# Designs tried in a protein design run: peptides against a protein of PDB entry 5K2M. Part 9

Target 1, 273 residues: chain A of PDB entry 5K2M
Amino acid sequence: MRIGITYTVLRREEMAIKERAGEFGEVVMLHEDDLLFPGNYDLDVVIIRNVSHFKALYTARLFESEGIPTVNSSRLIFEAGDKLFATLRLAGKVPVPEWKAALSEGGALRVPDSLGYPLVSKPVFGSWGRLLAKVNDRDSLEAVLEHRKWMKNPLYGIHYFQEFVEKPGRDIRSYVIGGEFVGAIYRYSNHWITNTARGGKAEPCSDPEVEELSVKAWEAFGEGALAIDIFESEKGLLVNEVNPNMEFKNAARVTGADMAGKLVEYAVEVAKT

## One batch from the design tools (peptide; made by RFdiffusion4, then SolubleMPNN)

Design b1_p25_1_s1
Fold by OpenDDE base, seed 1:
Structure b1_p25_1_s1 (fold): chain B 273 residues (1-273), chain A 25 residues (1-25)
Amino acid sequence: as target 1 above (273 residues)
Amino acid sequence: MEEEREREAERKEKELREKLEEELE
């Protein structure tokens, strides 16, 4: 068994994945600078850990084009890594925050007619709550839309909105790998954007409802390793988004769950299929 | 010390992702 690991930065996650992969076979660390295609890669599977969503997506697709399976697959990265595409999958299986998508400024200005205020503006791509805006009124909506016109990436012209969900000063991040629930954490924040990468405290989450919902959310995609962001709302649990390129250092530390091991085990299973 | 290393790693990762997203714009 030869296991590739693609990466941009050697983080705690990549170190843990490398260490656990060594128990199953030969490990080939592949920094982004080492990747040229087409190539002659002698690998049974590649674990994708590129930081960039798009670099991860293209890396996965490039290995797949050479007959090498990836974890996650390019399909999963594509569908789960786009907030709108992920919402389309999730909305048919699990409760999600109310959402609207608009393909023009004129369409976006009508979103409050359905969602009301406050609402949340999100880019369809990006991480760590970047470019998330709480939009409290029309003036704020017009300002966000005006700023988006001057952004170069055409994906900023895809207007994705959610209802603003009142949360109890925390959210939940769960992890499902190969359909198995691995663990969950509470992420505490005094800000409406809860993220441990922004200095939020993490605590273990042991809730059977979270476990069940997390597995159902994973089943909407049907493959791979996903981190799942869940809100506690007055309406109950809502699946906000998923991440096909999960950070798990805080979750692993807090829960003691072997997330790196579970990821490697799944990659080995994929290699054998 | 571990928390400080973690914060520094998170900062570097954030900066790297911001650069990569800017390059895609």
Scores: peptide ipSAE 0.018, ipTM 0.554, DockQ to the pose 0.245
Fold by OpenDDE base, seed 4:
Structure b1_p25_1_s1 (fold): chain B 273 residues (1-273), chain A 25 residues (1-25)
Amino acid sequence: as target 1 above (273 residues)
Amino acid sequence: MEEEREREAERKEKELREKLEEELE
């Protein structure tokens, strides 16, 4: 077994994945600077750990074009890594926050007619809650839309909105790998954006409802390794988003779950299929 | 010491991701 691991930065996650992969075979670390296509890669599977969503997507697709399976697949990265496309998968399977999409400013200005205020403006791509805006009124909506016109990436012209969900000062991040629930954490924050990268505390989450919902959310995609962000709301549990480029260092530390090992085991299974 | 190293690693990772996404704009 020859296991490739693509990476941008050697983080704790990549170090753990490398270590565990070494138990199953030869490990080939592939920095982004080492990647040229078409290439002669002698690999049975590649674990995709590129930091950039788009670099991860294209890297996965490039290996797949050479007949090498990837974890995650380019399909999964594409569908799960776009917040709107992920919502389209999730909405038919699990409870999600109410959402609207608009393809123009004129369309976006009608979103409050359905969602009301406050609402949340999200870019369809990006991580760590960047460019998330709580939109409280018409003036704020107009300002967000005006600013988006000056952003160079055309994907900022895709207007994705959610209802504002009141959360109990925390959210849930769960992990499902190959359809198996691996673990979950609470992420605490005094801000409406609960990302641990902003200095939030993490605690173990042991809730059977979270486990069941997390597996159902994964089943909406049907493959790979996903981190799943869940809100506790007055309406019950809501699946907010999924992440195909999961960070798990905090979750692994807090839960004691062998997330790196589970990821490698799944990659080995994919290589054998 | 370990918590400070973790915070510094998280900051560097954040800065790198921000840079990478800005490069995609």
Scores: peptide ipSAE 0.019, ipTM 0.572, DockQ to the pose 0.258
Fold by OpenDDE base, seed 3:
Structure b1_p25_1_s1 (fold): chain B 273 residues (1-273), chain A 25 residues (1-25)
Amino acid sequence: as target 1 above (273 residues)
Amino acid sequence: MEEEREREAERKEKELREKLEEELE
């Protein structure tokens, strides 16, 4: 078996994936600078680890065009990597924060009539809480909308909003690969945006309700490897978002789960189908 | 050698994150 691994930067995750993949066959590391299409790639499967959402999406689709399956698939990256498209999948299967989408400024200005204040403005694309805004009033909403008009990417004209969820100073990140729950962590932060990338403490999460909800959230997509972000609210557990390009170094360290091994095992299964 | 590679990887990861935050991708 020949396993490709595409990457932008050799992180701890990519090193772990490479090491585990070597137990199953020949490993071919493919930096973004090595990728030219159409190409003659002799690979049974490709694990997609490009950092950019769009680079990951196009890389997956390009390999699929050569008849080579990818983990994750271009379909999953497309559906899960867009916050609005992900919400549309999730809302039919699991509890999610209340949300609204608007396609114009005039539509966006009516969102508080339904959600009230405070609310959260999110771009539909992007990672690590970029361009998240807590909107407390009308003046703040108008300011966010004004700034969006001057952003170059037309996707910033897609207005996605959620209710503001009061959290107990933490959130949950779980991992589901091929429909199997692999593990979960609490991420602690003094800021309303909880992210381990911003220096938050991580602790193991052992909760059967989190495990069940995480599997149900994965089933909304029905394939691949996903990180799932869950909020603890007064209404119970809410699935906030999913990530088809998961970071897991902190979760693997804290839980001891072999997330890299599970990802490789799933990629090997995909190669055999 | 392994610790130096980990430190270099962490540095490159941080630099990439900063760049991606600037590019708004």
Scores: peptide ipSAE 0.019, ipTM 0.550, DockQ to the pose 0.598
Fold by OpenDDE base, seed 2:
Structure b1_p25_1_s1 (fold): chain B 273 residues (1-273), chain A 25 residues (1-25)
Amino acid sequence: as target 1 above (273 residues)
Amino acid sequence: MEEEREREAERKEKELREKLEEELE
């Protein structure tokens, strides 16, 4: 078996995936600079680890066009990597924060009529809490909308809002690979944006309700490897978002779960189908 | 020392991701 691994930067996750993949077959590391299509790739499966959502999406689709399956698939990357499209999948299966989408400034100005304040403005793409805004009032909403007009990418003109969920100074990050729950962590933060990349502490999460909800969230997509962000709210657990290009170094360290091994095992299964 | 290296790696990864997102803008 020949396992490709596409990457932008050799992170701890990519090193772990490479090491574990070596136990199952020949490993071919493919930096973004090595990728040219159409190409003659002799690979049974490709694990997609490009940092950019769009580069990951296009890389997956390009390999699929050559008849090579990918983990994750371009379909999953497309649906899970867009916050709005992910919400559309999740909302049919699991509890999610209340949300609204608007396609114009005039539409966006009416969002508070339905959801009230405070709101969270999110871009449909992006990571690490970039361009997340807590919108407490009309003036803040107008400011966010004004700034969006001057952003170059037309996707910033897609206005996605959620209700503001008050969290107990933490959120939950769970991992589901091939429909199997692999592990979960609490991410602690003194800021309303819980992100481990901002120096938050991680602790193991052992909660059967989190496990069940995480599997149901994965079933909304029905394939691949997903990190799942869950909020603890007054109305219970809410699935906030999913990530089809997950970071897991902190979760693997804290839980002791073999995230890289489970990802490789799933990729090997995909290669055999 | 290890925590400082992790913080530096996270910072570099953030800077790279921000750059990649700017290139898509």
Scores: peptide ipSAE 0.019, ipTM 0.570, DockQ to the pose 0.191

Design b1_p25_1_s2
Fold by OpenDDE base, seed 1:
Structure b1_p25_1_s2 (fold): chain B 273 residues (1-273), chain A 25 residues (1-25)
Amino acid sequence: as target 1 above (273 residues)
Amino acid sequence: MMEEELKRAEEEEEKYRKELEELLE
């Protein structure tokens, strides 16, 4: 078994994945600078750990073009890594925050007619709560839309909105790998954007409802390794988003779950199919 | 040794995050 691991930065996660992969076979670390295609790679599977969503997506697709399976697959990275495409998958299977998408400013200005205020404006791509805006009124909506017009990436012209969900000062991050629930954490924040990467406290989450919902959310995609963001709302649990390029150092530390091991085990099973 | 390598990796990750933020501005 030859296991590739692509990466941008050798983080705690990549080190843990490397260590666990070594128990199953030969490990080939592939920094982004090592990646040239076509490359005639001699690998049974590649674990994709590129930090950039697009680099991860294209890396996965390039290996797949050479007949090498990836974890996650380019399909999963594409569908789960786009907030709108992920919502389209999730909305048919699990409760999600109310959402609207608009393809023009004129369309976006009508979103409050359906969702009301406050709204959350999200880019369809991006991580760590970047460019999330709480939109409380018409003036704020117009300002966000005006700023988006001057952004260079055409994807900023895809306007994705959610209802603002009142949360109990925390959210839930769960992990499902190969259809198995691995663990979950509470992420505490005094800000409406809960993210442990921004200094939030993490605590173990042991809730059977979270476990069940997390597995159902994973089943909406039906493959791979996903981190799942869940809100505790007055309406019950809502699946906010999924991440096909999960950070798990805090979750692994807090829960004691072998997330790196579970990821490697899944990659090995993918290599055998 | 491992802690220092972890610290360096975290610092590099933080630099990369900042660079990505700047590229998206």
Scores: peptide ipSAE 0.018, ipTM 0.527, DockQ to the pose 0.675
Fold by OpenDDE base, seed 4:
Structure b1_p25_1_s2 (fold): chain B 273 residues (1-273), chain A 25 residues (1-25)
Amino acid sequence: as target 1 above (273 residues)
Amino acid sequence: MMEEELKRAEEEEEKYRKELEELLE
């Protein structure tokens, strides 16, 4: 078994994945600078750990073009890594925050007619809560839309909005790998954006409803390793988003779950199919 | 250490985003 691991930065997660992969076979670490296609890669599977969503997506697709399966697959990265496309998958299977998408400023200005205020404006791509905006009124909406016009990436012209969900000072991040629930954490923050990357406290989450919902959310995609962000709302649990390029260092530390091992085990399973 | 690694990862992602923005112009 030859296991590739693509990476941008050797983080705690990549170190753990490397270590666990070594128990199953030969490990080939592939920094982004090492990747050139088409290439002669002798690998049974590649674990995709590129930081950038797009780099991860293209890397996965490039390996797949060489006949090498990836974890996650390019399909999963594409569908799960785009907030709107992920919502389209999730909305049919699990409760999600109310959402609207608009493809023009004129369309976006009508979103409050349906969702009301406050709104959350999200880019369809990006990580760590970048460019999330709480939109409280018309003036704020106009400002966000104006700023989007000056952003060079045309994907910023895809206007994705959610209702603002009041959270109990925390959210839930769960992990499902190969359809198996691995673990979950509470992420505490006094800010409406909860992210452990911003120094939030994490605690173990042991809730059967979270486990069931997390598995159902994963089933909307039907493959791979996903981190799932869940809100505790007055309406019950809502699946906010999924992450096909999951960070798990905090969750692994807090829960004691062998997330790196589970990821590697799944990759080995994928290699055998 | 973890904060520095995260910052570095964020910087790399931001760099790539900028590169993509330039390519899409």
Scores: peptide ipSAE 0.014, ipTM 0.477, DockQ to the pose 0.110
Fold by OpenDDE base, seed 2:
Structure b1_p25_1_s2 (fold): chain B 273 residues (1-273), chain A 25 residues (1-25)
Amino acid sequence: as target 1 above (273 residues)
Amino acid sequence: MMEEELKRAEEEEEKYRKELEELLE
């Protein structure tokens, strides 16, 4: 078994994946600078750990074009890594926050007619709460739309909105790999944006409802390794988003779950299929 | 050694995040 691991930065997650992969076979670490296509890669599977969503997506697709399966697949990265496309998958299977998409400024200005205020404006791509805006009123909506108009990436012209969900000072991050629930954490924040990367405290989450909902959310995609963000709302649990290129160092530390091992085990299973 | 490597990796990750933000602007 020859396991490739693509990466941008050798983080704690990539080190853990490398270590666990070594138990199953030969490990080939592939920095972004090592990647050139078409190439002659002698690999049975590639674990995709590029930090950029787009680099991860294209890397996965390029390996697949050479007949090498990837974890995650380019299909999963594409569908799960776009907040709107992920919502389209999730909405048919699990409760999600109310949402609207608009393809123009004029369309976006009508979103409050359906969802009311407050809203959350999200880019369809991006991580770590970048360009998330709580839109409380018309003036704030106009400001967000004006700023989006001058952004260079055309994807900022895709206007994705959710209802603002009142959270109990935390959210839930769960992990499902190959259809198996691996673990979950509470992420505490004094800000409406909950992100452990910004200094939030994490605690174990042992809730059977979270486990069941997380597996159902994974089943909306039907493959791979996903981190799942869940909100505790007055309406019950809501699946906010999924991440096909997950950070798990804090969750692994807090829960004791072998997330790196489970990811490698799944990659080995994919290689054998 | 591992803690220093981890710290460097976190610093590089943060740098890469900032660079990505600049590219998306």
Scores: peptide ipSAE 0.017, ipTM 0.529, DockQ to the pose 0.583
Fold by OpenDDE base, seed 5:
Formats: C-alpha cells, structure tokens, sequence
Structure b1_p25_1_s2 (fold): chain B 273 residues (1-273), chain A 25 residues (1-25)
C-alpha cells in the first residue's frame, strides 16, 4: 500500500495522518510544490490536505485523471466545499437555515423580501468565517453589495444569504468519515461567528440527535470525510455547512477520537475498491 | 522534539491562514 498525502502546511492534522498512514504502508508526502501533472504517480490512494479549496479540488481531479482515488474525491470537494452547492445537497435531506441565492445586485436587493432582516451574507467559497457579514438593514445590504462589485474574484458576484440564526453562544462541529460518526464538539464564542481556529473554547458534544443528524448530512453527499457545522436554534438543529477539508486537532484533543486513524482507515478502504 | 515540531507547525498554520485571508481565497 502506497499512500500519498498532499499538503500546503504541515499542521497537527497532517502529522497525525502521516503517522497513522505509516501503519498501513509506505507514506509519500507531497507538498504543493512537488505536484506536477501528468506525473504517473505510483500511489494506491491520495489523502487531500491542501488548504485552498480550489487547490484541493484540482489536485484531487488530477490524481483521479491518472486513475488514483482520492480522499476526498474531487466530486465531494466540489459539492461540499461550495456553500451554495453544499446547501443544495443538504436542503433535501436535513434541516438547514433558510437561504436565498441571487445572481445579480437587483436580485440580491429582493432577498430581504423573503428572508427579512437580519441576514447573513456569505461568499460561496472560503473558510474561517472570512467575508461573513451580518446584514441588519437595507443600508448594510447595499454596502455589502457595493463592496462585492470591487472584489476581483467573479465568484463574489454569486450572492448567497442565510437567515441569521440566534445561537446559544456556541455551535456544534461533528465529524463523519465513511458514514461513521467519529465525534462532535461544542465551540463556544461570544461572537456570532463561532470558530475554534479563532480561539473559541471547545467541549465534547455527546448528543444522539447530533450524531443522527450528522450521519444524515453525510449521506446527502454519500462519500468521504466531512466536518459538519450544526446550529442549535429555536427550530431545532440546523446543518449550516460542511467542510471536505476538515481541521480536527481541537476535536481530536477534546473528544479523544482517533480522527486521523479513521481517515486513514477510510482511505485504505477506498484504495481497495 | 515532537512538542517543538507541533509548535512550529501551529505557527506556520497561523501564518498561512493570515496569508490566505489577505488573498481572499
């Protein structure tokens, strides 16, 4: 068994994955600078750990073009890593926050007619709560839309909005790998954007409803390893987003779950199919 | 040794995160 691991930065996660992969076979670490295609790589599977969504997506697709399966697959990265595409998968399977998408400024200005205020404006790509805006009124909406016009990436012209969900000072991040629930944490923050990467406190989450919902959310995609962000709302649990390129160091530490091992085990299974 | 490597990895991760925020990617 030859296991590739693509990466941008050697984080705790990549080190843990490398260590566990070594128990199953030969490990080939592949920094982004090492990747040239076509390359005729001699690998049975590649674990994708590139930090950039697009680099991860293209890396996965390039290996797949050489007949090498990836974890996650390019399909999963594409569908799960885009907030709008992920919402489209999730909305038919699990409860999600109310959402609207618009393809023009004129369309975006009508979103409050359906969702009301406050709204959350999100880019369809990006991580760590970047470019999230709480939009409380018309003036704020106009300002966000004006700023988007001057952003260079054309994807900022895709206007994705959610209802503002009032959270109890925390959210939930769960992990599902190969359809198995691995663990979940509460992430505490006094800010409306909760993220452990921004210094939020993490605690174990042991809730059967979270476990069930997390598995159902994963089933909307049907493959791979996903981190799932869940909100506690007055309407019950809502799946906010999924991440096909998960950070798990805090969750692994807090829960004691062997997330790196589970990821490697799944990659080995994928290699054998 | 492992703790120092972990610390360096965390510092590199945080640096890279900031760079990515600046690039809006």
Amino acid sequence: as target 1 above (273 residues)
Amino acid sequence: MMEEELKRAEEEEEKYRKELEELLE
Scores: peptide ipSAE 0.022, ipTM 0.564, DockQ to the pose 0.676

Design b1_p25_1_s3
Fold by OpenDDE base, seed 3:
Structure b1_p25_1_s3 (fold): chain B 273 residues (1-273), chain A 25 residues (1-25)
Amino acid sequence: as target 1 above (273 residues)
Amino acid sequence: HMEELLEKADKEEEELMKKLEEALK
């Protein structure tokens, strides 16, 4: 078994994955600078750990073109890593926050007619709460839309909106790998954008409803390793988004779950299929 | 040694995040 690991920076996660992969076979660390295609890669599977969504997507697809399966697959990265495409998958299987998509400013201006205020403007791509806006009124909506016009990436012209969900000062991040629930954490934040990267406390989440919902959310995609962001709302649990390029150092630390091991085990399984 | 490696990784991650933030600007 030869396991590739692509990476941008050797984080705690990549070190843990490397260590666990070494128990299953030969590990080949592949920095982004080492990647040229087409290439003669002698690998049974590649674990994709590129930080950039797009680099991860293309790296996965390039290895797949060489006949080498990836974890995650390019399909999963594509569908799960886009908030709108992820919502389309999720909405048919699990409760999600109410959402609207518009393809023009004129369409976007009508979104409040359906969602009301406050609503959240989200780019379809991006991480760490970048360019999330809580839109409380028409003036704020117009401002967000005006700013979007001047953004260089055409994907910013895809207007994705979600209802504003009042959260109890926390959200849930769960992890499902190969259809198995691995663990979950509460992420505490005093900000409406709950991101642990900005110094939030994490605690273990042991809720059977979270486990069940997380598995169902994973089943909407049907493969790979996903981090799942869940909101606690007055309507019950809502699946907000998924991440096909998960950070798990905090979750692993807090839960004691062997997330790196589970990821490697799944990659080894994928290599054998 | 492992702790030092982890600390290094955390620092490298932070530096990368800063570079990514700059590149998005």
Scores: peptide ipSAE 0.028, ipTM 0.592, DockQ to the pose 0.760
Fold by OpenDDE base, seed 1:
Structure b1_p25_1_s3 (fold): chain B 273 residues (1-273), chain A 25 residues (1-25)
Amino acid sequence: as target 1 above (273 residues)
Amino acid sequence: HMEELLEKADKEEEELMKKLEEALK
């Protein structure tokens, strides 16, 4: 078996994936600079670890066009990596924060009529809590919308809003790979945006309800490896978002879960299908 | 040696994150 691994930066995750992949076959590391298409890639499967959502998406699709399966698939990357598309999958399968989408400023200005204040404005793409805004009032909403008009990427004109969820100073990140729950962590922060990449402390989360909900959230997509962000709310557990290009170094370190191994094992299974 | 490589990887990731943040400003 020949396992490709595409990457932008050789992070702890990519190193761990490389190491574990070596137990199953020949490993071919493919930096973004090595990726030219169409190409003659002799690979049975490719693990996608490009940092950019769009680079990951296009890389996956390009390999798939040559008959090489990817983990994650371009379909999964597309659907899970867009917050709105992910919400569309999750909604009706698992509890999610109340949300609205608007396709115009005029539509966006009516969102509070349904959700009230405070709101959270999110870009449909992006990571690490970038461009998240807590919108407490009309003036703040107008300001966010005004700023979005001047953003160059047309996707910033897709207005995605959630209710503001009061969290107990933490959120949960769980990991499901091939339908198997692998582990979960609490991410602590004094800020309403909890992210370990922003200095949040991570601790193990051992909660059967989290495990069950995480698997159900994965089943909404039905394939691949996902990190799942869950809120603890007064309404119970809410699935906030998923990530098809998961960072797991902190979770692996804190839980001891073999996330890299599970990812490789799943990729090997995909290669055999 | 592995720890040093991992530390380097963490640093490279941090630098990439900073660049991405700058590019989104």
Scores: peptide ipSAE 0.027, ipTM 0.552, DockQ to the pose 0.822
Fold by OpenDDE base, seed 4:
Structure b1_p25_1_s3 (fold): chain B 273 residues (1-273), chain A 25 residues (1-25)
Amino acid sequence: as target 1 above (273 residues)
Amino acid sequence: HMEELLEKADKEEEELMKKLEEALK
């Protein structure tokens, strides 16, 4: 078996994936600079670890066009990596924060009529809590909308909003790979945006309700490897978002779960189908 | 620093999207 691994930066995750993949077959590391299509690649499966959402999406689609399956698939990356498209999948299967989408400033200005304040404004794309805004009033909404007009990417003109969820100074990140729950962590932060990449403390989460909800959230997509962000709210557990290009170094360290191994095992299964 | 690498990746993604947008005009 020949396992490709595409990457932008050789992180701890990519090193762990490479090491574990070596136990199953020949490993071909493919930096973004090495990728040229059509390429007639001799690979049985490709693990997609590009940092950019769009580079990951297009890389996956390009390998699929060569008849090579990818983990994650371009379909999953597309649907899960867009916060709005992910919400559309999740909302039919699991509890999610209340949300609205608007396609114009005039539409966005009416969102509080439905959701009230405070709101969270999110770009439909992006990682690590970038460009998240807590919108407490009309003036702040107008300011966010004005700033979006000057952003170069037209996707910033897609206005996605959630209710502001009061959290107990933490959120939950769980991991589901091939429909199997692998593990979960609490991410602690003194800020309303919780993210371990920004210096948040992580602790193991051993909650059967989190496990069940995480699997159901994965089933909304039905394939691949997902990190799932869950809020503890007064309404109960809410699935906030999913990530098809998951970081797991902190979760693997804290839980002891072999997330890299589970990802490789799943990729090997995909290669055999 | 990971944040710097992520900022670089973000910038590259934005530039890619800009190029795609320009190609669609």
Scores: peptide ipSAE 0.015, ipTM 0.463, DockQ to the pose 0.062
Fold by OpenDDE base, seed 2:
Structure b1_p25_1_s3 (fold): chain B 273 residues (1-273), chain A 25 residues (1-25)
Amino acid sequence: as target 1 above (273 residues)
Amino acid sequence: HMEELLEKADKEEEELMKKLEEALK
């Protein structure tokens, strides 16, 4: 078994994946600078750990074009890594925050007619809470839309909004790999954006409802390894988003779950199919 | 040795996050 691992930066997660992969076979670390296609790679499977969503997507598709399966697949990265496309998968399977999408400023200005205020404006791509805006009123909406006009990437012209969900100073991040629930954490924050990368406290979450909901959310996609962000709302649990390029160092630390091992085990099974 | 490697990885992640924050200003 020859296991490739693509990466941008050797983080704690990539180190853990490398270590566990070494127990199952030969490990080939592939920095972004090592990637040239076509490359005639001799690999049975590739674990995709590129930081950029688009680099991860294209890397996965390029390996697949050479007949090498990837974890995650380019299909999963595409469907789960776009917030709007992920919402389209999730909305028919699990409770999600109310949402609207608009393809113009004129359309976006009508979103409050359906959802009211406050809103959350999200780019369809990106991580770590970048370019998230809480929109409390019309003036704030107009300002967000004006700024979007001057952004270079045309994907910023896709206007995705959610209702603002009041949370109890935390959210839940769960992990499902190959359809198996691996673990979950609470992420505490004094800010409405909960992110452990910004210094939030993490604690284990042991809730059977979270486990069941997490598996159902994964089933909306039907493959791969996903981190799932869940809100505790007045309406109950809501699946906010999924991440096909998950960070898990804090979750692994506080839960003791073998997330790196489960990811490698899944990659080995993918290589055999 | 493993602990030192993990500490290095944490530092590299922190540096990456700082660069991303700076690029968005």
Scores: peptide ipSAE 0.023, ipTM 0.575, DockQ to the pose 0.741

